# Ledger of designs, part 30: peptides against a protein of PDB entry 2AUS

Target 1, 323 residues: chain A of PDB entry 2AUS
Amino acid sequence: ADIKREVIVKDDKAETNPKWGFPPDKRPIELHIQYGVINLDKPPGPTSHEVVAWIKRILNLEKAGHGGTLDPKVSGVLPVALERATRVVQALLPAGKEYVALMHLHGDVPEDKIRAVMKEFEGEIIQRPPLRSAVKRRLRTRKVYYIEILEIDGRDVLFRVGVEAGTYIRSLIHHIGLALGVGAHMAELRRTRSGPFKEDETLVTLHDLVDYYHFWKEDGIEEYIRKAIQPMEKAVEHLPKIWIKDSAVAAVAHGANLTVPGIVKLNAGIKKGDLVAIMTLKDELVALGKAMMSTQEMIERSKGIAVDVEKVFMPRDWYPKLW

## One batch from the design tools (peptide; made by RFdiffusion4, then SolubleMPNN)

Design b1_p11_1_s2
Fold by OpenDDE base, seed 2:
Structure b1_p11_1_s2 (fold): chain B 323 residues (1-323), chain A 11 residues (1-11)
Amino acid sequence: as target 1 above (323 residues)
Amino acid sequence: MKRLSLEPYQE
């Protein structure tokens, strides 16, 4: 998620009309909620689906979705996309995750051996999805980006781990235990990161949401609920972006594919087949789509389909039809 | 050796 992407400008003279659209920081509170994502601190106990259902009840919403399941006993960062933003979870599902885990060993192991063996699990691992996973139980490779041991207390090992999406930490711990020769299980797990969402000042509880909604509805104070909800654009910060002309926005908002002439600026390193975010010059999310060209092809070509538009977020009326 | 993990939870 922390990949800094270079921005290549294709049209340095392109301007945007300040009267069109609703920049993420200038949405009325109702519109902000309709295009919002909550960085929820999921409590241990409920399922991710139960938590989403509670948020819908608390905030009086028709639709919501989460950016990647946490098990009932797992706490921490659960992005919950609201209403018109619900489909933005597509950007979060493939994003890297970070966890803090407590592993309990079933026997005594010297600390030096624990450290040495855990370091061997950095990199590519083979996983089988669990029986309770809705995912097909096929063997798959996953990346462990890093393992940081925080504390070792006898048989208890506290560690931070960064992983590819759909890496099972319970499964990782089981294999570490097998490798140590004594066995192990996952005692506790907390997710500390899901793509651009982390443990920071934007992390809120279900109780916070109850209180903040009450302050808005009963006292007319919108400040707290506004701060508790991130704009949907936060959920695409980790994606490569393409910024488009005002004249192209309405067409894309109607579900037209993005063509090369509509591009103002773009991130470097886009490959054919990448998930990309199509943005206005005001950093509003128009749509998600599949890149049909590389960054280089989008620069060099004068015409053609740059992005196959898969999911439109922006309303059709925020920008005028300029065709 | 790439280690094979078998366990149940969606994380």
Scores: peptide ipSAE 0.019, ipTM 0.507, DockQ to the pose 0.018; fails the geometry check
Fold by OpenDDE base, seed 1:
Structure b1_p11_1_s2 (fold): chain B 323 residues (1-323), chain A 11 residues (1-11)
Amino acid sequence: as target 1 above (323 residues)
Amino acid sequence: MKRLSLEPYQE
């Protein structure tokens, strides 16, 4: 999420009509909800699916989806995409995660040894998925980006860990315990980050959502519920972006692939096969797609399919057909 | 050494 991507301008003369579309900050509250993502503080106890069902009930929604399962006992950052934004979760599933974990050691270990051994778990690890995972139990590599020990109190080790998506912290803790020679288990786990969603002022509880929805529906105060819901564009902040001409927006919104002439600006470092966000010049999410070219190819070529459009989010009528 | 990690839940 913190990857600052250079923006390369391909067409410096491209303008946007201010009358077209609905920029994230200009959406009426109903439309904002339809294209929203909640940064939910999931309580411990319920499943992620139960929590999504509760949000749907609280906010009177037909559809919602979450950006990556948290176990019943695990609390913290659960992005919940709403209604028309529901499919944006596909951008969040592959995103890096951060956790704060409490590891309990099954024996006494000198602090220096704990620190030394835990440091050796930064980088590539081999994981075996749990029995309960729908994923075939094949050994897989995962990245541990960092381990930050926050506190050591005897046999209790509190640490922050940044990991590649689908890294199992309980498994990591088990292997740390084995490497320490005493064994260990995960006592507590909280997710503190899921891609662009973190513990910040946007983090809200289920209780907050109940209250904020009530303030809107009963008291006519939309401010709280508006702040509690992030625009769907937040859920793609970590992706490489391609900004397109107003004349290309309606075609992409109809499911047409993005061609090179439609590109106004783009992030550096796009590779063929990358998931990319197609944006308007007003930073509205049009679609997600697979890059069919590198950034360099998109700059150098005058024609061709730049992005294979996989998921359209923007309504077909926000921009006029200009073809 | 590539350390093997066993099991659980984080999709």
Scores: peptide ipSAE 0.016, ipTM 0.515, DockQ to the pose 0.018; fails the geometry check
Fold by OpenDDE base, seed 5:
Structure b1_p11_1_s2 (fold): chain B 323 residues (1-323), chain A 11 residues (1-11)
Amino acid sequence: as target 1 above (323 residues)
Amino acid sequence: MKRLSLEPYQE
């Protein structure tokens, strides 16, 4: 998520009408909720599905979805997309994850050996999904981006780990234990990051949501519930972006593919086949789609389909039809 | 590439 992407400007004269659309920070509270994502601190105990059902009840919502399952016993960062934003969770499924884990060793191991062996688990690892996963039990490679040992207390090892989506921390700990020669198991696990969502001032509990909704509905105070809900655009911050002309927005909002003439600016390093976010010049999410060209091809070409539009988020009436 | 064995943890 922290990859600073260069922005290449294709049309430096492109202006946007301030009367069109609803920029993320200027949405009325009802509209903000309809296009919102909660950075939820999931408690240990309930399933991710139960937590989503509770949020729907608390906030009086028809639809919601989560950005990646956490096991019942696992706490921490669970992005929950609301109402019209529900489908944005698909941008979060492939995003990197961070965890803090407590590993319990089944024997005594010198600290220097623990540190040396755990460092060898950074990089590419071969995993097989667990029996209870919906994923076919095929051997697959996954990336461990980093392992940071926080504390070693006898047989207890507290560590931070950054991983590719679909990397099983329980399995990682089991193999670290085997490599140490004594065995190990996962005692505790907390997710501290899911793509752009992390442990920060935006992290809220289920209790916070109950209180904040009450303050809005009974006391007329919208400030707390407004701060507790992030705009859906937060859920795509880690994706490469393409910003489009006002004249192209309504067409894309109707499900038309993005053509090269509609591009104002774009991130560097887009490859054919990448998931991209199509944005207005006011940083509003119009749609998600598949890049049909590289960044270089989108700069050099005068025409053609740049993005195959897969999912529209923006309502059709926020921008006028200019075609 | 380290080979990780089959124990069932859901992400």
Scores: peptide ipSAE 0.020, ipTM 0.507, DockQ to the pose 0.018; fails the geometry check
Fold by OpenDDE base, seed 4:
Structure b1_p11_1_s2 (fold): chain B 323 residues (1-323), chain A 11 residues (1-11)
Amino acid sequence: as target 1 above (323 residues)
Amino acid sequence: MKRLSLEPYQE
């Protein structure tokens, strides 16, 4: 998620009309909510689905979805996309995750051996999904990007782990325990990151949401609820982006594929088949789509379909139809 | 110690 992507400018003279659209930071509160994502601190106990249902009740919403299931016992970062932003969760499902885990060892192991063995689990690992997973129980490779041991207290090992989506930390801990020769189990797990969503000042509880919604509805104070909800554009920060001309926005918002002439600037390193975010010059999310060209092809070609538009988010009326 | 709760990521 922290990959700084170079921005290649194709049209340095392209301007945007300030009267068109609704930039993320300039949305009225009702519109901000309709295109919002909550960085929820999921409590332990409820399912992710129950938590989404509670948010819908608290905020009086018709639709919401979460950016990747946390099991009932797991706490921490659960992105919850609201209303018209609900479908943005598809950008978060494949995103890298970070956890803080407490591993309990079933025997005494020297600290140096713990550190050495855990470091061997950085990189590609072979996992089998747990029995309770809806995912087909095939052996699969997953990337462990990093393991950072935070604390070792006898048989308790607190560590931070960055992983590819769908890496099972419980299975990782089980295998670490086997490699240590004593066995281990997961005593605690918290998700500290889901793509662009982290444990930061944007993290809010269900109680915060109740209070903040009350302050808005009863006291007329929108500041808290505004701050508690991130713009949907936050949920695509980790994706490669393509910025388009104002004249192309309405067409894409109507579900037309993005053609090469509509591109103003784009990130480097887009490959054919990549999920990309189509943005306005005001950093508004228009749509998600599949890249049909590489960055290089989008630069070199004068015509053709650059992005197969899969999901439109922007309303059709935010930008004028200029064709 | 904040109790960090237990259950694995479901894809």
Scores: peptide ipSAE 0.018, ipTM 0.489, DockQ to the pose 0.045; fails the geometry check

Design b1_p11_1_s3
Fold by OpenDDE base, seed 4:
Structure b1_p11_1_s3 (fold): chain B 323 residues (1-323), chain A 11 residues (1-11)
Amino acid sequence: as target 1 above (323 residues)
Amino acid sequence: MKKLSLDPYQK
């Protein structure tokens, strides 16, 4: 999520009609909810599915989905995509995660040794998924991007860890404990980041959602519920983007593949096979798709399929058909 | 240490 991607402009004269679409900041409250993602502070105890079911009840929604399971005992950042945005969660599954973990050591270890050994776990690690995982229990490599020790209190080690999607912190802590020679277990775990969603001012509780929905429905105050729900575009901020002409939007919204002539600007470093977000010039999410060309090919070529459109989000009527 | 569930950033 922290990778600033260069934006290459292919058509510097391309304008957008302000009357078309619904920019993320200008959606009526009902439409904002329909295309929303909640940065939920998942409480410890319930499953991620139970929490999604509660959100659906609280907000009177037909559909919702979460941006990557948190175990019942794990709290913190759970992106919950709402209604028409529900499928955007697929963009969040491969996204990096950050956690704050409390590791309890089963013996006394000097602080210097704790720090030294934990630093060795930065980089590539070999993990086996736990027995309870729906994932095939094959050994797999995962990246630990960073380990930041926050506090050491005797046998308790509080640390921040940035990891590749599907890294098991419980398994990491077990291996750290083995490397320390005393053993360890995960006492507590909180997810502090899931891709673009962080533990910030956008983080809301289930209680907040109850209250904010009440303030809207009973008191006519939309401000709180509006702030509690992020636009679906937030859920794709970490993806490489391609911005398209107004004339291409309706075609893509109908499920047509994006062709090279429709591109106005794009991020650098797109590779063939990458998941990309197709955006309007007003930063509205049109669709997710698979890049069929590199950034360089999309610049150099005059024609061809740039993106195989996999998932449309934008309604077909937000932009006119100009064909 | 306070429980992370209460304040994950309390030093």
Scores: peptide ipSAE 0.000, ipTM 0.441, DockQ to the pose 0.035
Fold by OpenDDE base, seed 5:
Structure b1_p11_1_s3 (fold): chain B 323 residues (1-323), chain A 11 residues (1-11)
Amino acid sequence: as target 1 above (323 residues)
Amino acid sequence: MKKLSLDPYQK
């Protein structure tokens, strides 16, 4: 998520009409909620689905969805996409995750050996998904991006771990324990990051949401509920982006594929098959789609389908039909 | 690459 992507400009003279659309920072509160994502601090105890159901009740919403399941006992960062933004969770499912885990060792191990062995678990690991996973039980590789030991207290090892989506931390700890020769289990787990969502000032509790909704509905104070909800564009910050002409926005909002002439600027390093976010010049999310060209092909070609549009988010009426 | 063998019952 933290990779700064270079922006290549194709049309430096492209202007945008300020009367069209609703930039993420300028949405009326009701519209902000309709296109919102909550960075929820999920409590331990409830399922991720129960928490989503509670948010729907608290905020009087018809629809919501989460950016990747946390087990009942696991706390921390659970992105919850609201209403019209609900399907933006598809951008968060493949995103990297960070956890803080407490590993309990089943025997005494020198600290130097703990550190050395845990460092060897950085990089590519081979895992088999558990039986209760919706994923086919084939051996697959997963990347451990980093392991940072925070504290060692006898047999208790507190560590931060950055992982590819669908890495099982419980299994990682089990194998670290085997490699140490004493065995280990996961005592505690908290998710501290899900793609662009992390433990920061945007993290809110279920209690916060109750209070903030009350302040809005009963006291007329919008500021708290506005701050508690991130624009849906936050949920795509980690994706490569393509910014399009105002004249292309309505067509894409109607489900047309993005063609090369519609591109104003784009991120470097897009490959064919990548998930990309199609943005307006006001940084509004129009759609998610599959890149049909590389960045280089999108620069060099004068025509053709640049993006196969998979999911539209923008309403059809925010921009005029100019085709 | 390290091989992680999951117990089929562990999540």
Scores: peptide ipSAE 0.000, ipTM 0.386, DockQ to the pose 0.017
Fold by OpenDDE base, seed 3:
Structure b1_p11_1_s3 (fold): chain B 323 residues (1-323), chain A 11 residues (1-11)
Amino acid sequence: as target 1 above (323 residues)
Amino acid sequence: MKKLSLDPYQK
C-alpha cells in the first residue's frame, strides 16, 4: 500500500464537470454506505463470515463481503465491503498483509540464535497450503517482506511480520521452530494490516457499529457512522490507477473496455496483466480491470485497448453518455 | 509482556 507511484499526465487540459458523479467526500450518508468499506477489528471467536453477517444485520444491508478470511481465533483488520462496493474486496485479496504473532518455542533457545534464524526467513520461503485451505496443496514460494521481533520472553517470541498474500503464518512459525531445532507453534495471531487498511483511527468494532448506527437512526447524528465507513476507493489505494476523461466514464460504467484515448493520467510502472483501478478525475472508482498494455505503451500508443474491464462499480447514470 | 489486548472488550 505504501508504494508511492509516479503519476504521468497524458492530457493536461482535461477537465471534469463538478455536477457529474459523487466524489468520495461528497456522498450522502446512504450513498456513502452503499459504496463503503469498514475497517473492522474482527474479534477472536467468530468466523469472518459470521462477522460479515452481523454487520449486514447491524447496518440493515443486503450484501457485504470481506477482503480475506481470518481464522476464528485470529483478530484484527478485516476490511468489509458493503452493498455496491462488495466486489471491491477482490482488490484486497492479492494485497500484502501484516500480522503480529506470538510464537511459542518447544524448547529453550538462546535469544541471539532466535534473532539470527528469524532474520533468515526474510525473503522467499517455500510453503505448502494447509489441508483446510481451498487452495491446492502444491509447494509454492511466498515472500516475507520483513520480520520485526517485538519481544522475547523465554520460549515466547512476539513478532511483527509483513507477508505476501496467502502466506500462512502458522506454517512460517512451524518452519522457524524446525530451523531452531526445538519446534514451535503459533500461540496467538492478530492481523494488523490488509493492504491499505491498518490499525488506525478508522478501525472499528462491531460494538462501535451498533452504537453509531443507533446514533444515526434514533438521534439523527450521521458523523459517527460516516467516519466508521471508508469510501470504497480506500480499498484500491494500493493498486496502480488510471484516470479517465469524463467522456469515457459512462462507457466504462457500461462495461466497455478502456481505450487509450480515454486516459488522462496514469501511474508509472503498470505492466501488462496488472490489476488496475480505473478512476475519474474526481478520484471516484469506476472499475477494476486487467492492464492490456504497460504504462509506456499507454503513453506511446494513440489507440487500442488499455484495460480489459472486469468489475464495474460506478452506476451507469452518474456520468452522461458522451458517445 | 503487554498482552496485545486481543480482547476488543478489554478497554
Scores: peptide ipSAE 0.000, ipTM 0.427, DockQ to the pose 0.048
Fold by OpenDDE base, seed 2:
Structure b1_p11_1_s3 (fold): chain B 323 residues (1-323), chain A 11 residues (1-11)
Amino acid sequence: as target 1 above (323 residues)
Amino acid sequence: MKKLSLDPYQK
């Protein structure tokens, strides 16, 4: 998520009309909720689906979805996309994850050996998904980006781990235990990051959401519920972006593919097949789509389909039809 | 060498 992408400008004279659209910071509270994502601190106990159902009841919503399942016993960062933003979870599912894990060893191992063996689990690992996973049980490679040992107390090892999406920490710990020769199990797990969502001032509990909704509905105070909900654009911060002309926005909002003439600026390093976010010049999310060209092809070509539009978020009426 | 994480529920 921390990858800074260069921005290449194709049209330095492109302006945007301030009367069109609703920038993320200027949405009325009802519209902000309709296009919102909660950085939820999921409690241990409930499933991710039960928590989503509770949020829908608390906030009186018809639709919501989560940015990647946490097991019942696992706490921490669960992005929950609301109403019209529900489909933005597609951007979060493939995003990297961070966890803090407590591993319990089934025998005594010297600390130096623990540190040495755990360091060898950084990089590519082969995993089979757990039996309880909705994912087909096929052997697959996953990347462990880093392992940071926080504390070692006898047989208990507290560590931070950054992983590719769909890496199973329980299976990682089991394999570390086998490599140590004594066996191990996962005692505790907390997710501290899911793509752009982390443990920060935006992290809220289910209790916070109850209180903040009551302050809005009963006391007329919208400030707390407004701060508790992030704009849907937060959920695409980690994606490569393409910014489009005002004249192209309504067409894309109607489900038209993005063509090269509609591009004002774009991130460097887009490859054919990448998931990209199509943005207005006011940083509003119009749509998610699949890049049909590289960044270089989008610069050099005068015409053609740049992005195959898969998911439209912006309403059709926020920008005028200019075609 | 790529490490193989076994499913702990395959026992």
Scores: peptide ipSAE 0.000, ipTM 0.378, DockQ to the pose 0.016

Design b1_p11_1_s4
Fold by OpenDDE base, seed 4:
Structure b1_p11_1_s4 (fold): chain B 323 residues (1-323), chain A 11 residues (1-11)
Amino acid sequence: as target 1 above (323 residues)
Amino acid sequence: MKKLSLKPYQE
């Protein structure tokens, strides 16, 4: 997720009008909420859907959605996109995840053997989705990016694991236990990362949200609720970006596909078929779309559809129609 | 059973 993408400038003279749009850091509080994503510390117990419903009630919202289901018993990082940002969750579903897991072994295993066997589970693994998953129970390959053992206490193994989206840590632990010869189960699981959302100063509880909303509504203090809600642009930080001219923004905001002449700068390494974020020169999210060209094609070509626009986020009136 | 309360990982 932390791949620093090179930025290729196609038009070095392109300027942006400071009077147009609402940069993520300059949104009025109401607008900030309308285009917000909460980095929620999901408590253990409730479903992700119940938690989203609670957030909607706490913040008096019409719509919200989560950036990838956590099981009821699983705590930690649950991005919750609000109102007009609700659809940004589609960018988070395919994003890498990190967890801290407590594995309980069903027998005694030397620490050296635990470490050695767990290291073998880095890389590609074959998983079968759990019976309770809405996903067809077909065998599928998933990537384990890393396993970091944090602590070993007898039969309890605390570890950090970075995984491809839709990797089942419970299944991983089961297979580790089999490989160790004693069996194992997942005692505890916490998600510590979902794409760009981490356990950091932006992580908030449901109680924090209640208090912060109260401070805003009753005391007129917006600082806490402003800090508790991230701009929707945070939810696309991990995606390849294409920055467009001010003159192209209104067209894309109306659902027009992005054409090559509208591009000011773009990330390197975009491939045809990639999910990309279309941004203004003020780093405002205009839309998500599918790249119809590579980065190289977008540089070399003078015309054509660069991005098939799938989801528009920006209101139609933030930038003027210049046609 | 020591619930290792998964404290938020303080960096």
Scores: peptide ipSAE 0.009, ipTM 0.548, DockQ to the pose 0.032
Fold by OpenDDE base, seed 5:
Structure b1_p11_1_s4 (fold): chain B 323 residues (1-323), chain A 11 residues (1-11)
Amino acid sequence: as target 1 above (323 residues)
Amino acid sequence: MKKLSLKPYQE
C-alpha cells in the first residue's frame, strides 16, 4: 500500500472544470456519508456482520459492507464502506493485511531459537484454510511479507506480521509451534492494517460514531462525523490509478469502457489484468475496472480499450455528457 | 500476570 507509484503524464495541457463533480474534500456532509468509508476499530465479541448492522442503525443507512471479515474474537481495523461506496470493498479484499498476534508456546524455548525460527516464516508459506472458511480446503501458498517480534515473555511471543490477503495467522502460529518442537496456539489477535486503512487518527469506535452522529443531528455539529468518515477514494489509494479527461468522465459513469484518448495521466507498472481505479483530475473515483493494456501500451497506443469498467461509483450527472 | 492486552502499540 505504501509504494509510491510513479505518475506518467500523457496530456500536460488537460484542464478540469471546477464546477463539475464533487472532490473528496468538498462534499456536503450527506454526500460525504453516501460516499464514505469508516476505519472502524472492531471490538472483540461481535461478528463483522453484526458490527456492520450496528453502523447502519447508528447512522441511519440503507447499505454498508466491510473490507474483509474479522472473526468475533479478533479486534482492530475493519473498513466499513457506506451506501453508494459499499462496493469499494472489492478493492480492499485483495489488499495486504497486518496483525499483532500473541502466540503462546506449549513449552520452553530459548529466545534465540524463537527469533531464528520465526524469521524462517518470512516469505512463502503453505497453508490449508480452516474448516470454517468458505474457501475450498486446498493447500495454497501465501506470502508473509515480514515478521517483527515485539516482545518475548517466557512462553508468550508478541509479534507484528504483514501478510497477503487470506493468510491465516492461527495456522501460521500453529506451524511456528511445530517448527519450535513444543507446539503453540494463538492467544490473541488484532488487525492493525487493511490495505490503506491502519491504526491512525482516522480509527473510530462504535461509541465514537454514536456520539458523533448525535452531535450532528441534535447539536448541528457536523465536524466530528465528517472526520470519522473517510472518502471512498481512501479505499483505492493502494491501487494503480488512471486519471481521465473531463470529456471521458460521463461516458465512464454511464458504464462505457475507458479508451486510450481519455487518459490524461496514469501510474507506472500497470499490467494487463490489474485492478485499476479510474479517477478524475480532481481525484474523484469514477470507477473500478480491469486493465486491458499495460502502462506502456496505454502510452504508445492512440486508440483502443484501456480499461474494462467493472464497477461505476460516480453518479451520471456529476459531469456533463460531452459525446 | 500482566494481561498483555493487545493495546494498539501507539508509538
Scores: peptide ipSAE 0.008, ipTM 0.529, DockQ to the pose 0.031
Fold by OpenDDE base, seed 2:
Structure b1_p11_1_s4 (fold): chain B 323 residues (1-323), chain A 11 residues (1-11)
Amino acid sequence: as target 1 above (323 residues)
Amino acid sequence: MKKLSLKPYQE
């Protein structure tokens, strides 16, 4: 579910200069790519790292990163952040995920029992990461947000599942199989959502990227490659946001912490320690940082550090130094 | 066994 966040305005008179910055919809194609994220349909077979390496080769890029590993056999939504946007994957790693899974049961189980037992796995579950994961094999809790059974055909169960980041669907299916008393394994898996990225018109294949890059470089047609790449701001849509004055942008772009006087508007419900996106009044991503205050403290206080700036994205020269 | 190819569910 897209978390609708209320917007609280602190300074209703704050204006922005239209000559400064590059709004997400106004970036030249080269700059759009430098600050881009691809909603990739990862094919089954390659690793997520191999796919990132192929994108770098296809688009002639120096660096890229992915918003959360898919196993080689797993297909679907893999956000790939490009060039100067590469570090925006930090916002996507903790984001919720959705999958469609095919579970194969190792014995016959009545459909009513399958439905009843699978419903018991909604909520908090205890998982141990698989041996092949880069994560230390410690027992941990994970939340299953929902399980929706799509189809049951004998021993095959097709279902949609929404989960907390780093939930292992293979492990979930193994535990469901144990609870059913017959055992089970994951036959197929596709990721249908990774935070703000889902199966929609923005989902593109590696083949699409090859074709669209050639249309741009050989035919001079930028439209297709422009549509195939989302602005980096898409990768922070699910985060709480703080919008800042034009006079504060250059300081934050230089790595200064955000202070309370720089805030124009902000989302409700920010807690101390939350990851937040610092935005311009043109909805440009300046930086990611850690909230040092709650929303309420940022409203009530006249001074102090509101956000500890961790990752700057905006170039230092997009806005003038107004200090 | 027909692999239920997880086609992208078009909404």
Scores: peptide ipSAE 0.009, ipTM 0.544, DockQ to the pose 0.032
Fold by OpenDDE base, seed 3:
Structure b1_p11_1_s4 (fold): chain B 323 residues (1-323), chain A 11 residues (1-11)
Amino acid sequence: as target 1 above (323 residues)
Amino acid sequence: MKKLSLKPYQE
């Protein structure tokens, strides 16, 4: 959800040294790649793992990871985090997803009935994970945020669907087919969104990456490969953020928990247990962690652990130790 | 049946 989060300022006098760190827009190309995420248009056919392996070969990388598996037959938005950014994919796993799906009905159903029944699937649905899922086959509730019917052609229904992470569109279509009384199956599926990554100008193919890497290495043209790779900070745009003092950055980069005095500003609506992004005042991702306080507690308290730091991204030397 | 090439709808 593009929920604009309110920013609460706790310390309005806090300044940042422009000589420290590497803001997302000012990283040299090699460093940009090391802290990058590709908004990949995954082709149908290969597995998400095969595609990640191809990206590693194309870009001569040691490490990469994807922000949520797409089945081999499923195309579209696959965020691929690179090198030092690889672990940022954990922020994308719980993020909402959007798909365009083609549902094929196994019988004739009046369009008005299709529309009426599909509207009833907006909201909370009960799903059972498929057999091939690493997830225990327990019944679980999932949210369908919206269903937008794009086209109905006889037994074929093209629709856009926004869903909570880990909603199975194949299962949704099966249940819609049952509710229609004729049955249905998923004919085609494309993912059009994964959290902050969507179908936009940042979406690139494997072929684009080959060409753009060639332009950089052989022709010295960095522009294309730079545009093809998003900063890792893009992968946390959907998370609540906490911005910290320069004096707190090195400690957090060493894996220390964030304490309340280190907070300069923060998003409203943080709850205990939320995944939060710890940012510098230059919007650099320092770490991901678990909120140990609400936003209100972080404002009201003078001391205590605000965030349990789980994953550090920032190098230890970007900011000086000021303790 | 025409493969609806899920080309991104260029608006």
Scores: peptide ipSAE 0.008, ipTM 0.530, DockQ to the pose 0.033

